Peptides against a protein of PDB entry 7QUU. Designs and how they scored, part 9

Target 1, 43 residues: chain A of PDB entry 7QUU
Amino acid sequence: DAVEPSVEKEYKKIISFRDTVFEGKHQQFLVPNNVRLKFLRDR

## One batch from the design tools (peptide; made by RFdiffusion4, then SolubleMPNN)

Design b1_p10_6_s4 (from b1_p10_6, 6 letters changed)
Fold by OpenDDE base, seed 3:
Structure b1_p10_6_s4 (fold): chain B 43 residues (1-43), chain A 10 residues (1-10)
Amino acid sequence: as target 1 above (43 residues)
Amino acid sequence: SRKELFKKLL
């Protein structure tokens, strides 16, 4: 089954957030607003 | 693919 574009977009945000979290083992975590997950906006 | 997305999440 093809992944819905909306679902793929949210997974890419999770990946980018995770990668930002791993990169920040060496630098302050500035999570860019474009990487912010929908469920974190709805809270 | 969904499988490749899951592999990137893990």
Scores: peptide ipSAE 0.089, ipTM 0.682, DockQ to the pose 0.076
Fold by OpenDDE base, seed 2:
Structure b1_p10_6_s4 (fold): chain B 43 residues (1-43), chain A 10 residues (1-10)
Amino acid sequence: as target 1 above (43 residues)
Amino acid sequence: SRKELFKKLL
């Protein structure tokens, strides 16, 4: 089954966050508002 | 595919 483009975009944000955290970059990862996961908000 | 996306997430 094809993944909906909206769902794929949210998973790519999780992957990008994970990769940034594991690269050991001591930079404060400021999650930009456009990179926030929308599906984790309570409805 | 959804399967390949999940494999990248894990």
Scores: peptide ipSAE 0.089, ipTM 0.682, DockQ to the pose 0.142
Fold by OpenDDE base, seed 4:
Structure b1_p10_6_s4 (fold): chain B 43 residues (1-43), chain A 10 residues (1-10)
Amino acid sequence: as target 1 above (43 residues)
Amino acid sequence: SRKELFKKLL
């Protein structure tokens, strides 16, 4: 199954966000803007 | 594949 490049890019962001949340589980962390999911942006 | 990407999300 070919994944559309746009969909793959959003999945990679979800993975990076997850990893950031796990790394930050006991710390204050800022989610970098490059890891921000498109659907979490204001329209 | 979508399946392999989904496995990485789990």
Scores: peptide ipSAE 0.088, ipTM 0.682, DockQ to the pose 0.143
Fold by OpenDDE base, seed 1:
Structure b1_p10_6_s4 (fold): chain B 43 residues (1-43), chain A 10 residues (1-10)
Amino acid sequence: as target 1 above (43 residues)
Amino acid sequence: SRKELFKKLL
């Protein structure tokens, strides 16, 4: 099944977040309200 | 749960 472009954008954000956390880049991730993963709220 | 979904993505 083709992943919807909206879902793919959310996965790319998760991967980028994961990689940044594991690389020891201590960026304070203020998750702004517009960057909230929608599929994480529905569960 | 949201927590278990997050754990699967890490």
Scores: peptide ipSAE 0.059, ipTM 0.574, DockQ to the pose 0.060

Design b1_p10_7_s1 (from b1_p10_7, 6 letters changed)
Fold by OpenDDE base, seed 5:
Structure b1_p10_7_s1 (fold): chain B 43 residues (1-43), chain A 10 residues (1-10)
Amino acid sequence: as target 1 above (43 residues)
Amino acid sequence: RLSELMKKFL
């Protein structure tokens, strides 16, 4: 399914922030399963 | 899908 362009834009910012913080470290955010956005699961 | 991207990176 298509994700709303507004939602996709905000997630691209979060990814860009992660990539900046963890650049060269091969690290990722540890997001707890209860905080993960469930509405994206099948999109 | 954006979900697959999120699954890999968040």
Scores: peptide ipSAE 0.028, ipTM 0.535, DockQ to the pose 0.080
Fold by OpenDDE base, seed 2:
Structure b1_p10_7_s1 (fold): chain B 43 residues (1-43), chain A 10 residues (1-10)
Amino acid sequence: as target 1 above (43 residues)
Amino acid sequence: RLSELMKKFL
């Protein structure tokens, strides 16, 4: 079944939005494991 | 994936 080019463009926008929201939520600061371990040693 | 999204709506 050939998906209409209009419908494919809309699905690509939905996926791009999803990926942007997930990437923005997964801008969890990759605190390098080395920085998290310094706060546990000074207590 | 685009293909898996399309499979849910087609």
Scores: peptide ipSAE 0.034, ipTM 0.561, DockQ to the pose 0.097
Fold by OpenDDE base, seed 4:
Structure b1_p10_7_s1 (fold): chain B 43 residues (1-43), chain A 10 residues (1-10)
Amino acid sequence: as target 1 above (43 residues)
Amino acid sequence: RLSELMKKFL
């Protein structure tokens, strides 16, 4: 099943966020509004 | 891996 390119981009953001959290850099980074996950806005 | 992440949401 071909995942839509839009959905793949959102999953890549989750992976990047995970990797940043696990690198022990607990630096409070302001997540820019363009980096917010689209599917988290409707909950 | 992206594939393992996708398995949790698909």
Scores: peptide ipSAE 0.039, ipTM 0.593, DockQ to the pose 0.074
Fold by OpenDDE base, seed 1:
Structure b1_p10_7_s1 (fold): chain B 43 residues (1-43), chain A 10 residues (1-10)
Amino acid sequence: as target 1 above (43 residues)
Amino acid sequence: RLSELMKKFL
């Protein structure tokens, strides 16, 4: 089934977040260590 | 929880 373009955009954001925070592929986005993953614990 | 959703992508 074709993934809706809206859903694909959300997946791309999740992948970009993963790559930035966990894999360090996007070193340009310094997420402060104290801000990282708070939303995963709180929800 | 959002954590359980994110476990599918991490």
Scores: peptide ipSAE 0.022, ipTM 0.434, DockQ to the pose 0.074

Design b1_p10_7_s2 (from b1_p10_7, 6 letters changed)
Fold by OpenDDE base, seed 2:
Structure b1_p10_7_s2 (fold): chain B 43 residues (1-43), chain A 10 residues (1-10)
Amino acid sequence: as target 1 above (43 residues)
Amino acid sequence: RLSEWMKKFL
């Protein structure tokens, strides 16, 4: 499954922001499947 | 799919 390099770069920025905000605590946000934005489910 | 890629990190 090839994710477009642009989408991977944007997601890496989101992860970096998360890790900065949460002081490197990888709290796995259990994003419930029902809370996933429609565009994240369909792609 | 972005959802399948996200499953590796969530």
Scores: peptide ipSAE 0.037, ipTM 0.527, DockQ to the pose 0.084; fails the geometry check
Fold by OpenDDE base, seed 3:
Structure b1_p10_7_s2 (fold): chain B 43 residues (1-43), chain A 10 residues (1-10)
Amino acid sequence: as target 1 above (43 residues)
Amino acid sequence: RLSEWMKKFL
């Protein structure tokens, strides 16, 4: 199934934050309000 | 569902 480009862009930001934490580059990160997965409520 | 897609990566 094709993911909408806007949704994919938001998702990639979350993956980037996750990977940064797991790689030990950051101990903590603040999730910006614009990276919040609001679309998960509807899909 | 997007949730099922996300489970593969989170």
Scores: peptide ipSAE 0.036, ipTM 0.530, DockQ to the pose 0.070; fails the geometry check
Fold by OpenDDE base, seed 5:
Structure b1_p10_7_s2 (fold): chain B 43 residues (1-43), chain A 10 residues (1-10)
Amino acid sequence: as target 1 above (43 residues)
Amino acid sequence: RLSEWMKKFL
C-alpha cells in the first residue's frame, strides 16, 4: 500500500533527526526486528 | 504499508 505523502514527510523528518543524533556519535543505528514497535508492524 | 516503508530505514 502507498503511504500518504504527508505521513511519509513526517517519518522522513524523524529519520533525519535520528541519523543526525547518531552521526554525532559516529554510530550507526540499526533497529533489530525483535524490538520494532507493534504499531509499526500493524500499519 | 508504512511498516514495509519504514523497514528500509530501521
Scores: peptide ipSAE 0.038, ipTM 0.536, DockQ to the pose 0.095
Fold by OpenDDE base, seed 4:
Structure b1_p10_7_s2 (fold): chain B 43 residues (1-43), chain A 10 residues (1-10)
Amino acid sequence: as target 1 above (43 residues)
Amino acid sequence: RLSEWMKKFL
């Protein structure tokens, strides 16, 4: 399934924000599955 | 790669 370019741009912004806020910590931010499901449900 | 991480997250 091709991710819509709009959705990809939003995720890139979230990642850029993360990388700015979390100085160099390549900690895979484990987004809880419940947060993922919320974003999918609100569409 | 960030793209592969995004694919796993989506």
Scores: peptide ipSAE 0.038, ipTM 0.551, DockQ to the pose 0.066

Design b1_p10_7_s3 (from b1_p10_7, 5 letters changed)
Fold by OpenDDE base, seed 5:
Structure b1_p10_7_s3 (fold): chain B 43 residues (1-43), chain A 10 residues (1-10)
Amino acid sequence: as target 1 above (43 residues)
Amino acid sequence: RLSKEMLEFL
């Protein structure tokens, strides 16, 4: 099943954010307020 | 706040 290109772009952003947080690279990743971090808080 | 565990799951 081909992952929809929109979902792949979101996934790549999540991985880049993860790597930035774990590597201690203080790059303020401006997580756009619209990236799905809301869905994981409400479950 | 996203927990470390939630970041590892992603």
Scores: peptide ipSAE 0.047, ipTM 0.581, DockQ to the pose 0.047
Fold by OpenDDE base, seed 1:
Structure b1_p10_7_s3 (fold): chain B 43 residues (1-43), chain A 10 residues (1-10)
Amino acid sequence: as target 1 above (43 residues)
Amino acid sequence: RLSKEMLEFL
């Protein structure tokens, strides 16, 4: 199943945010709370 | 706030 490129881009942002928060890598990937809450509701 | 568990699940 080909994940739509829009959904894959949002997923990559969430993974980058996870890795940033847990690894302490200060990449300023502020995933907007609205995008994060949308992704969790659509799953 | 997303919980630590929700961040680990993602």
Scores: peptide ipSAE 0.048, ipTM 0.576, DockQ to the pose 0.064
Fold by OpenDDE base, seed 2:
Structure b1_p10_7_s3 (fold): chain B 43 residues (1-43), chain A 10 residues (1-10)
Amino acid sequence: as target 1 above (43 residues)
Amino acid sequence: RLSKEMLEFL
């Protein structure tokens, strides 16, 4: 199943956010409200 | 505060 390029881009942003939080870089990455809201909606 | 464990599921 080809993951839609839009979904893959959103996933890469979630992973980058995760990795940044794990690195202790509390840069307020504005997780685009859309990615956070979509992740909360698909659950 | 998201726990480290909750972030591992992302």
Scores: peptide ipSAE 0.047, ipTM 0.583, DockQ to the pose 0.039
Fold by OpenDDE base, seed 3:
Formats: C-alpha cells, sequence, structure tokens
Structure b1_p10_7_s3 (fold): chain B 43 residues (1-43), chain A 10 residues (1-10)
C-alpha cells in the first residue's frame, strides 16, 4: 500500500525531530519503514 | 505527546 503523501510528510517531520533531539545516541534499530508506518496508522 | 521511547521506535 502506498503511504498517503500527507502521512509521509508528517513522518519525515517526526524523523527529523528525532534525529535533531537524539543525535548520536541510538543505533538505528532497523524497524522496516512498513512497520513504522503501520504503527503511525494504527494509533 | 510523543515519549522519547516512542520517538526511538519510530
Amino acid sequence: as target 1 above (43 residues)
Amino acid sequence: RLSKEMLEFL
């Protein structure tokens, strides 16, 4: 399923905020993008 | 409010 462009835009903002606030503290737990987007959709 | 843990999961 294609992610709605609006959801992708808000997701990119959340990731940018995470990366800015938490720089250097996390090994990227490689949560696949499809699982990340499912989590955002189911809440 | 997104918790730190939720942002780490995302």
Scores: peptide ipSAE 0.054, ipTM 0.597, DockQ to the pose 0.071

Design b1_p10_7_s4 (from b1_p10_7, 5 letters changed)
Fold by OpenDDE base, seed 2:
Structure b1_p10_7_s4 (fold): chain B 43 residues (1-43), chain A 10 residues (1-10)
Amino acid sequence: as target 1 above (43 residues)
Amino acid sequence: RLSAEMKKFL
């Protein structure tokens, strides 16, 4: 099953966010509003 | 709120 390119892009953002949280960088992630995982929000 | 399924990846 080919993952839709839109879903793959959002998945890569999740992994990047996870990896940055685990790196212990308590930098307040100003996650730009365009990087917010909209599909992960419960409607 | 983040969906329960996607919280497994964080």
Scores: peptide ipSAE 0.032, ipTM 0.505, DockQ to the pose 0.056
Fold by OpenDDE base, seed 1:
Structure b1_p10_7_s4 (fold): chain B 43 residues (1-43), chain A 10 residues (1-10)
Amino acid sequence: as target 1 above (43 residues)
Amino acid sequence: RLSAEMKKFL
């Protein structure tokens, strides 16, 4: 099953966010609004 | 707060 290009783009954002959080650069990077995954927030 | 479901990707 070919993953929808939209879904693959969202996965790439999650992986990039993971790698940025874990690579020890705890610099307060303002996650740009275009990288903000709304589903990562508990309401 | 980050959702418990999304913590599996971290």
Scores: peptide ipSAE 0.030, ipTM 0.469, DockQ to the pose 0.051
Fold by OpenDDE base, seed 3:
Structure b1_p10_7_s4 (fold): chain B 43 residues (1-43), chain A 10 residues (1-10)
Amino acid sequence: as target 1 above (43 residues)
Amino acid sequence: RLSAEMKKFL
């Protein structure tokens, strides 16, 4: 199944958040507001 | 709750 472009954008936010958290073990990275997982919660 | 699919990326 082709991932809808809307869902792909939210995946990119999760990946960026994960990478920021992993990098944050070595440096304090500010998680950008666009990387917030607010929309990835099942309603 | 995060979707089961989203949890694969964490």
Scores: peptide ipSAE 0.036, ipTM 0.531, DockQ to the pose 0.065
Fold by OpenDDE base, seed 5:
Structure b1_p10_7_s4 (fold): chain B 43 residues (1-43), chain A 10 residues (1-10)
Amino acid sequence: as target 1 above (43 residues)
Amino acid sequence: RLSAEMKKFL
């Protein structure tokens, strides 16, 4: 199944966040504002 | 601390 463009955009943010956390550019417990996933804030 | 919901993507 083709991944919907909206879902692919959110996956790219997850990967960017993962890479940023593992590169040590941010504290592992802080979500950077530029890669913050909105759908995870309401849960 | 990351939420459990965020941790599933790491």
Scores: peptide ipSAE 0.028, ipTM 0.451, DockQ to the pose 0.048

Design b1_p10_8_s1 (from b1_p10_8, 5 letters changed)
Fold by OpenDDE base, seed 3:
Structure b1_p10_8_s1 (fold): chain B 43 residues (1-43), chain A 10 residues (1-10)
Amino acid sequence: as target 1 above (43 residues)
Amino acid sequence: SRREEIEKLL
């Protein structure tokens, strides 16, 4: 399924944040609300 | 969908 380029850009930022902050930890990390995709904030 | 795959990874 095609994802809009804007959504893919935000996804890449979240993955980069995850990999930088949580490298080697399989712990549930709370993605900060300011970096979450809008559709994930309302859950 | 790719969106649902992203939602499972976050």
Scores: peptide ipSAE 0.023, ipTM 0.470, DockQ to the pose 0.181
Fold by OpenDDE base, seed 1:
Structure b1_p10_8_s1 (fold): chain B 43 residues (1-43), chain A 10 residues (1-10)
Amino acid sequence: as target 1 above (43 residues)
Amino acid sequence: SRREEIEKLL
């Protein structure tokens, strides 16, 4: 099944966030309200 | 599938 382009964009954000957290870059990710992962809201 | 590859990265 082809992943919807919107869903793939959300997963790329999750991966980027994960990688940044694990790299010890404790930057307070002020996730801008417009960058909120829809994937995390629908669960 | 491409979905399963993405799910393995989470």
Scores: peptide ipSAE 0.032, ipTM 0.522, DockQ to the pose 0.172
Fold by OpenDDE base, seed 2:
Structure b1_p10_8_s1 (fold): chain B 43 residues (1-43), chain A 10 residues (1-10)
Amino acid sequence: as target 1 above (43 residues)
Amino acid sequence: SRREEIEKLL
């Protein structure tokens, strides 16, 4: 089934937005596990 | 259909 060119353009925008939001959230500060463990040992 | 594949990804 041919998806209308309008619907395919909107879908590509939604996917691009999703990927940008997920990639931006996957800027997990890779706080090396070693840095998080130092704050728990000094309490 | 290509539409159903799109609907599964939303």
Scores: peptide ipSAE 0.029, ipTM 0.512, DockQ to the pose 0.167
Fold by OpenDDE base, seed 4:
Structure b1_p10_8_s1 (fold): chain B 43 residues (1-43), chain A 10 residues (1-10)
Amino acid sequence: as target 1 above (43 residues)
Amino acid sequence: SRREEIEKLL
């Protein structure tokens, strides 16, 4: 099943965020408003 | 499927 490239891009961001949180790399990254996951903007 | 693999990682 082909996942749409837009959807796969958002999933890669979620995975990267998860890995950053779990690795204890509490880098205070200011998540720029443009990096917000699209599905979190539509809720 | 690739979707199911991604869903298991979330």
Scores: peptide ipSAE 0.031, ipTM 0.519, DockQ to the pose 0.213

Design b1_p10_8_s2 (from b1_p10_8, 5 letters changed)
Fold by OpenDDE base, seed 2:
Structure b1_p10_8_s2 (fold): chain B 43 residues (1-43), chain A 10 residues (1-10)
Amino acid sequence: as target 1 above (43 residues)
Amino acid sequence: SYREEVKKLL
């Protein structure tokens, strides 16, 4: 199934977030407002 | 569903 380009962009953000959390880079994640998984809050 | 695919990536 061709993942819609919008959904693929969201997956790339999730992977980047995961990788940065696991790398132990305790940079205070100012999770940019555009990377906030709003869909996980509203459902 | 998109939510289940996201949960597999976390």
Scores: peptide ipSAE 0.029, ipTM 0.501, DockQ to the pose 0.132
Fold by OpenDDE base, seed 4:
Structure b1_p10_8_s2 (fold): chain B 43 residues (1-43), chain A 10 residues (1-10)
Amino acid sequence: as target 1 above (43 residues)
Amino acid sequence: SYREEVKKLL
């Protein structure tokens, strides 16, 4: 099944955010505006 | 659900 390009872009943001948090670059789970997942509001 | 899988990745 072809993942829609919009969903793949949001998935890459989740992974990048996770990796940044695990690297200790974020002391708080503050979701930056660029990491906000729009599809989580609609589903 | 996809939402629950995403919550496990955060």
Scores: peptide ipSAE 0.027, ipTM 0.491, DockQ to the pose 0.119
Fold by OpenDDE base, seed 3:
Structure b1_p10_8_s2 (fold): chain B 43 residues (1-43), chain A 10 residues (1-10)
Amino acid sequence: as target 1 above (43 residues)
Amino acid sequence: SYREEVKKLL
């Protein structure tokens, strides 16, 4: 089953966010407004 | 739920 390109892009953002959070720099990640996971707002 | 699957990936 081919993962829809939209879903794959969201997974890549989640993985990038995970890797950034796990690297332990509690610097206020200015998550650019374009990288904000829009799907977390609608549910 | 999609949110619980995302939490498992984090």
Scores: peptide ipSAE 0.027, ipTM 0.486, DockQ to the pose 0.116
Fold by OpenDDE base, seed 5:
Structure b1_p10_8_s2 (fold): chain B 43 residues (1-43), chain A 10 residues (1-10)
Amino acid sequence: as target 1 above (43 residues)
Amino acid sequence: SYREEVKKLL
């Protein structure tokens, strides 16, 4: 089944954020505004 | 919170 383009875009943000955090580039777990997931904003 | 929900997805 083809992943919907909207879901793939949010998944790519999770991967990019994970990689940035685990590369040690952030001493603190701060969620950058550019990697914020749309469906979690109100949670 | 948004932060705690993101942590569950990493």
Scores: peptide ipSAE 0.026, ipTM 0.468, DockQ to the pose 0.062

Design b1_p10_8_s3 (from b1_p10_8, 6 letters changed)
Fold by OpenDDE base, seed 3:
Structure b1_p10_8_s3 (fold): chain B 43 residues (1-43), chain A 10 residues (1-10)
Amino acid sequence: as target 1 above (43 residues)
Amino acid sequence: SRREEILKLL
């Protein structure tokens, strides 16, 4: 089943965010504005 | 849920 291009772009952002968090460089969730998932804004 | 699938990828 072909993953919709919109969903694939969201997964790539999540994986990039995961990898950035796991690299231990973020004492603070400095999510780059371009990677800021809308559902994370309300917390 | 889509949210839970996203949380499993983090």
Scores: peptide ipSAE 0.025, ipTM 0.459, DockQ to the pose 0.124
Fold by OpenDDE base, seed 1:
Structure b1_p10_8_s3 (fold): chain B 43 residues (1-43), chain A 10 residues (1-10)
Amino acid sequence: as target 1 above (43 residues)
Amino acid sequence: SRREEILKLL
């Protein structure tokens, strides 16, 4: 199934956030608002 | 589910 372009953009944010946290580049355990997944809120 | 696919990326 072709991943919708909007969903792919959010996956890239997740990966970037993960990598930033694991590299120790992020001092906050809270997900920043710019990395927050929008499609998890639309129930 | 879409949620489970996301949890696999974390």
Scores: peptide ipSAE 0.024, ipTM 0.486, DockQ to the pose 0.123
Fold by OpenDDE base, seed 2:
Structure b1_p10_8_s3 (fold): chain B 43 residues (1-43), chain A 10 residues (1-10)
Amino acid sequence: as target 1 above (43 residues)
Amino acid sequence: SRREEILKLL
């Protein structure tokens, strides 16, 4: 299934978030408002 | 669901 480009961009953000959490880079994730996963709020 | 696929990547 071709992942829509918008979806792929969100997946890359999630992977980057995961990797940063696991690397112990406790840079206070000022999750840029632009990285806020909108679909986690859509019930 | 798309949500479940994303949660599997975390």
Scores: peptide ipSAE 0.023, ipTM 0.482, DockQ to the pose 0.130
Fold by OpenDDE base, seed 4:
Structure b1_p10_8_s3 (fold): chain B 43 residues (1-43), chain A 10 residues (1-10)
Amino acid sequence: as target 1 above (43 residues)
Amino acid sequence: SRREEILKLL
């Protein structure tokens, strides 16, 4: 099953966000607008 | 749901 390119982009953002949070940098990072997970918005 | 699986990765 081909994952839609849009869904793969959102998945890569989730992994990047996870990795950044778990790097022990508890610094409040400003999530850039390009890293906003549109997939997690309630439709 | 796929959404719940993704939320568990966070």
Scores: peptide ipSAE 0.023, ipTM 0.479, DockQ to the pose 0.117

Design b1_p10_8_s4 (from b1_p10_8, 6 letters changed)
Fold by OpenDDE base, seed 4:
Structure b1_p10_8_s4 (fold): chain B 43 residues (1-43), chain A 10 residues (1-10)
Amino acid sequence: as target 1 above (43 residues)
Amino acid sequence: SRREEIKKLL
């Protein structure tokens, strides 16, 4: 099943966020607006 | 699978 290109972009953001959190850099980083997950917005 | 790993993060 082909994953929609829009969904694949959101998956890449989740993985990048995970990797940043797990790198032990507990630094409060400002999540840039381009990294914001759109599907986690309550409709 | 990559999809199941993502579901564990949500």
Scores: peptide ipSAE 0.023, ipTM 0.480, DockQ to the pose 0.112
Fold by OpenDDE base, seed 1:
Structure b1_p10_8_s4 (fold): chain B 43 residues (1-43), chain A 10 residues (1-10)
Amino acid sequence: as target 1 above (43 residues)
Amino acid sequence: SRREEIKKLL
């Protein structure tokens, strides 16, 4: 199944956030609003 | 599920 372009954009945010945190480049434990996953709220 | 796919990325 082709991943919807909207879902792929959210995955890219997860990967970017993960990599930034694990590289020690992120000083905050709070998820920034620009990295917030919208599709996790759609029940 | 979408949730399990996300858990694989974290």
Scores: peptide ipSAE 0.024, ipTM 0.479, DockQ to the pose 0.122
Fold by OpenDDE base, seed 3:
Structure b1_p10_8_s4 (fold): chain B 43 residues (1-43), chain A 10 residues (1-10)
Amino acid sequence: as target 1 above (43 residues)
Amino acid sequence: SRREEIKKLL
């Protein structure tokens, strides 16, 4: 199943967010705007 | 599938 390019972009953001969370195991980090998911921008 | 690979990464 091909993932739609729009969905793939959001998954890449989730992965980037996850990686940032795990890299920061002991640090509060600000989520960069480029890593923010669309549904989190609408809040 | 690419979808299942993504699910493993989430």
Scores: peptide ipSAE 0.027, ipTM 0.494, DockQ to the pose 0.164
Fold by OpenDDE base, seed 2:
Structure b1_p10_8_s4 (fold): chain B 43 residues (1-43), chain A 10 residues (1-10)
Amino acid sequence: as target 1 above (43 residues)
Amino acid sequence: SRREEIKKLL
């Protein structure tokens, strides 16, 4: 099944977030507004 | 749903 381009873009953001957390880069997670997972806000 | 599609990729 071809993943919709919108879902793939959000997946890439999750992976980038994960990698940033694991690399121990204690840069205050200013999660750029463009990296915010929309489905976490709809609760 | 978009949420379930993302969960399948994780």
Scores: peptide ipSAE 0.026, ipTM 0.503, DockQ to the pose 0.094

## One batch from the design tools (peptide; made by RFdiffusion4, then SolubleMPNN)

Design b1_p11_1_s1 (from b1_p11_1, 5 letters changed)
Fold by OpenDDE base, seed 2:
Structure b1_p11_1_s1 (fold): chain B 43 residues (1-43), chain A 11 residues (1-11)
Amino acid sequence: as target 1 above (43 residues)
Amino acid sequence: ELEEKFLKELE
């Protein structure tokens, strides 16, 4: 089943956000929950 | 807690 190019683009953005948030937890810079919630609400 | 569940569902 070919994943639609729109769905693949959204999935890549979600992974990149996950990785940035996870790396931020390891780098002592907790990405503030308000920035996370803004990113999820602006979609 | 909710964030860790969400991060696991995206793996």
Scores: peptide ipSAE 0.030, ipTM 0.496, DockQ to the pose 0.046
Fold by OpenDDE base, seed 4:
Structure b1_p11_1_s1 (fold): chain B 43 residues (1-43), chain A 11 residues (1-11)
Amino acid sequence: as target 1 above (43 residues)
Amino acid sequence: ELEEKFLKELE
């Protein structure tokens, strides 16, 4: 069964959020909490 | 700990 395009889009958003939120903890550059919240709002 | 649990729920 093909995953519905809506579900695939939501999954890609969750993964992109994961990567942005957690890369910002493991990279030498702490992503500020306000930038993380802006990323969620702008998508 | 909470972050590692959250990562495992998103795989």
Scores: peptide ipSAE 0.030, ipTM 0.490, DockQ to the pose 0.046
Fold by OpenDDE base, seed 3:
Structure b1_p11_1_s1 (fold): chain B 43 residues (1-43), chain A 11 residues (1-11)
Amino acid sequence: as target 1 above (43 residues)
Amino acid sequence: ELEEKFLKELE
């Protein structure tokens, strides 16, 4: 099953975001709460 | 709390 290269790129972004949050590094990048909530609402 | 549940669904 070949994962489409578009889906693989999105999955890599989700993993990188997860790892950044688990490591507590999301506090070093003040992503305004509005930008985070936009990403969650556009899906 | 909602964040920790969302992160567990991405494992």
Scores: peptide ipSAE 0.031, ipTM 0.505, DockQ to the pose 0.044
Fold by OpenDDE base, seed 1:
Structure b1_p11_1_s1 (fold): chain B 43 residues (1-43), chain A 11 residues (1-11)
Amino acid sequence: as target 1 above (43 residues)
Amino acid sequence: ELEEKFLKELE
Protein backbone atom coordinates (compact mmCIF):
# COMPACT_ATOMS: atom_id res chain seq x y z
CA ASP B 1 0.00 0.00 0.00
CA ALA B 2 1.61 3.26 -1.14
CA VAL B 3 1.19 5.83 1.65
CA GLU B 4 0.04 9.07 0.00
CA PRO B 5 2.92 11.65 -0.17
CA SER B 6 0.76 14.11 1.83
CA VAL B 7 0.27 11.61 4.71
CA GLU B 8 3.99 10.68 4.71
CA LYS B 9 4.95 14.39 4.93
CA GLU B 10 2.58 14.91 7.89
CA TYR B 11 3.85 11.73 9.61
CA LYS B 12 7.50 12.92 9.28
CA LYS B 13 6.50 16.28 10.89
CA ILE B 14 4.76 14.47 13.81
CA ILE B 15 7.79 12.19 14.39
CA SER B 16 10.30 15.09 14.19
CA PHE B 17 8.21 17.11 16.66
CA ARG B 18 7.76 14.07 18.99
CA ASP B 19 11.49 13.38 18.99
CA THR B 20 12.26 17.10 19.66
CA VAL B 21 9.73 17.19 22.57
CA PHE B 22 10.94 13.87 24.09
CA GLU B 23 14.63 14.76 23.64
CA GLY B 24 13.65 18.08 25.24
CA LYS B 25 12.15 16.30 28.30
CA HIS B 26 15.46 14.38 28.67
CA GLN B 27 17.86 17.29 27.82
CA GLN B 28 16.00 20.08 29.76
CA PHE B 29 15.18 21.67 26.36
CA LEU B 30 12.04 23.64 27.23
CA VAL B 31 9.90 23.51 24.09
CA PRO B 32 7.89 26.71 24.66
CA ASN B 33 4.14 26.00 25.01
CA ASN B 34 3.43 28.57 22.25
CA VAL B 35 5.56 26.59 19.71
CA ARG B 36 3.75 23.36 20.71
CA LEU B 37 0.33 25.06 20.44
CA LYS B 38 1.28 26.54 17.01
CA PHE B 39 2.19 23.06 15.71
CA LEU B 40 -1.20 21.71 16.93
CA ARG B 41 -3.17 24.73 15.51
CA ASP B 42 -1.46 24.78 12.07
CA ARG B 43 -3.04 21.31 11.50
CA GLU A 1 -5.43 7.13 15.44
CA LEU A 2 -1.64 7.88 15.50
CA GLU A 3 -2.36 11.59 16.11
CA GLU A 4 -4.63 10.83 19.11
CA LYS A 5 -1.89 8.63 20.67
CA PHE A 6 0.66 11.41 20.05
CA LEU A 7 -1.65 14.03 21.66
CA LYS A 8 -2.07 11.77 24.76
CA GLU A 9 1.75 11.37 25.09
CA LEU A 10 2.00 15.18 25.03
CA GLU A 11 -0.43 15.65 28.03
Scores: peptide ipSAE 0.026, ipTM 0.485, DockQ to the pose 0.050

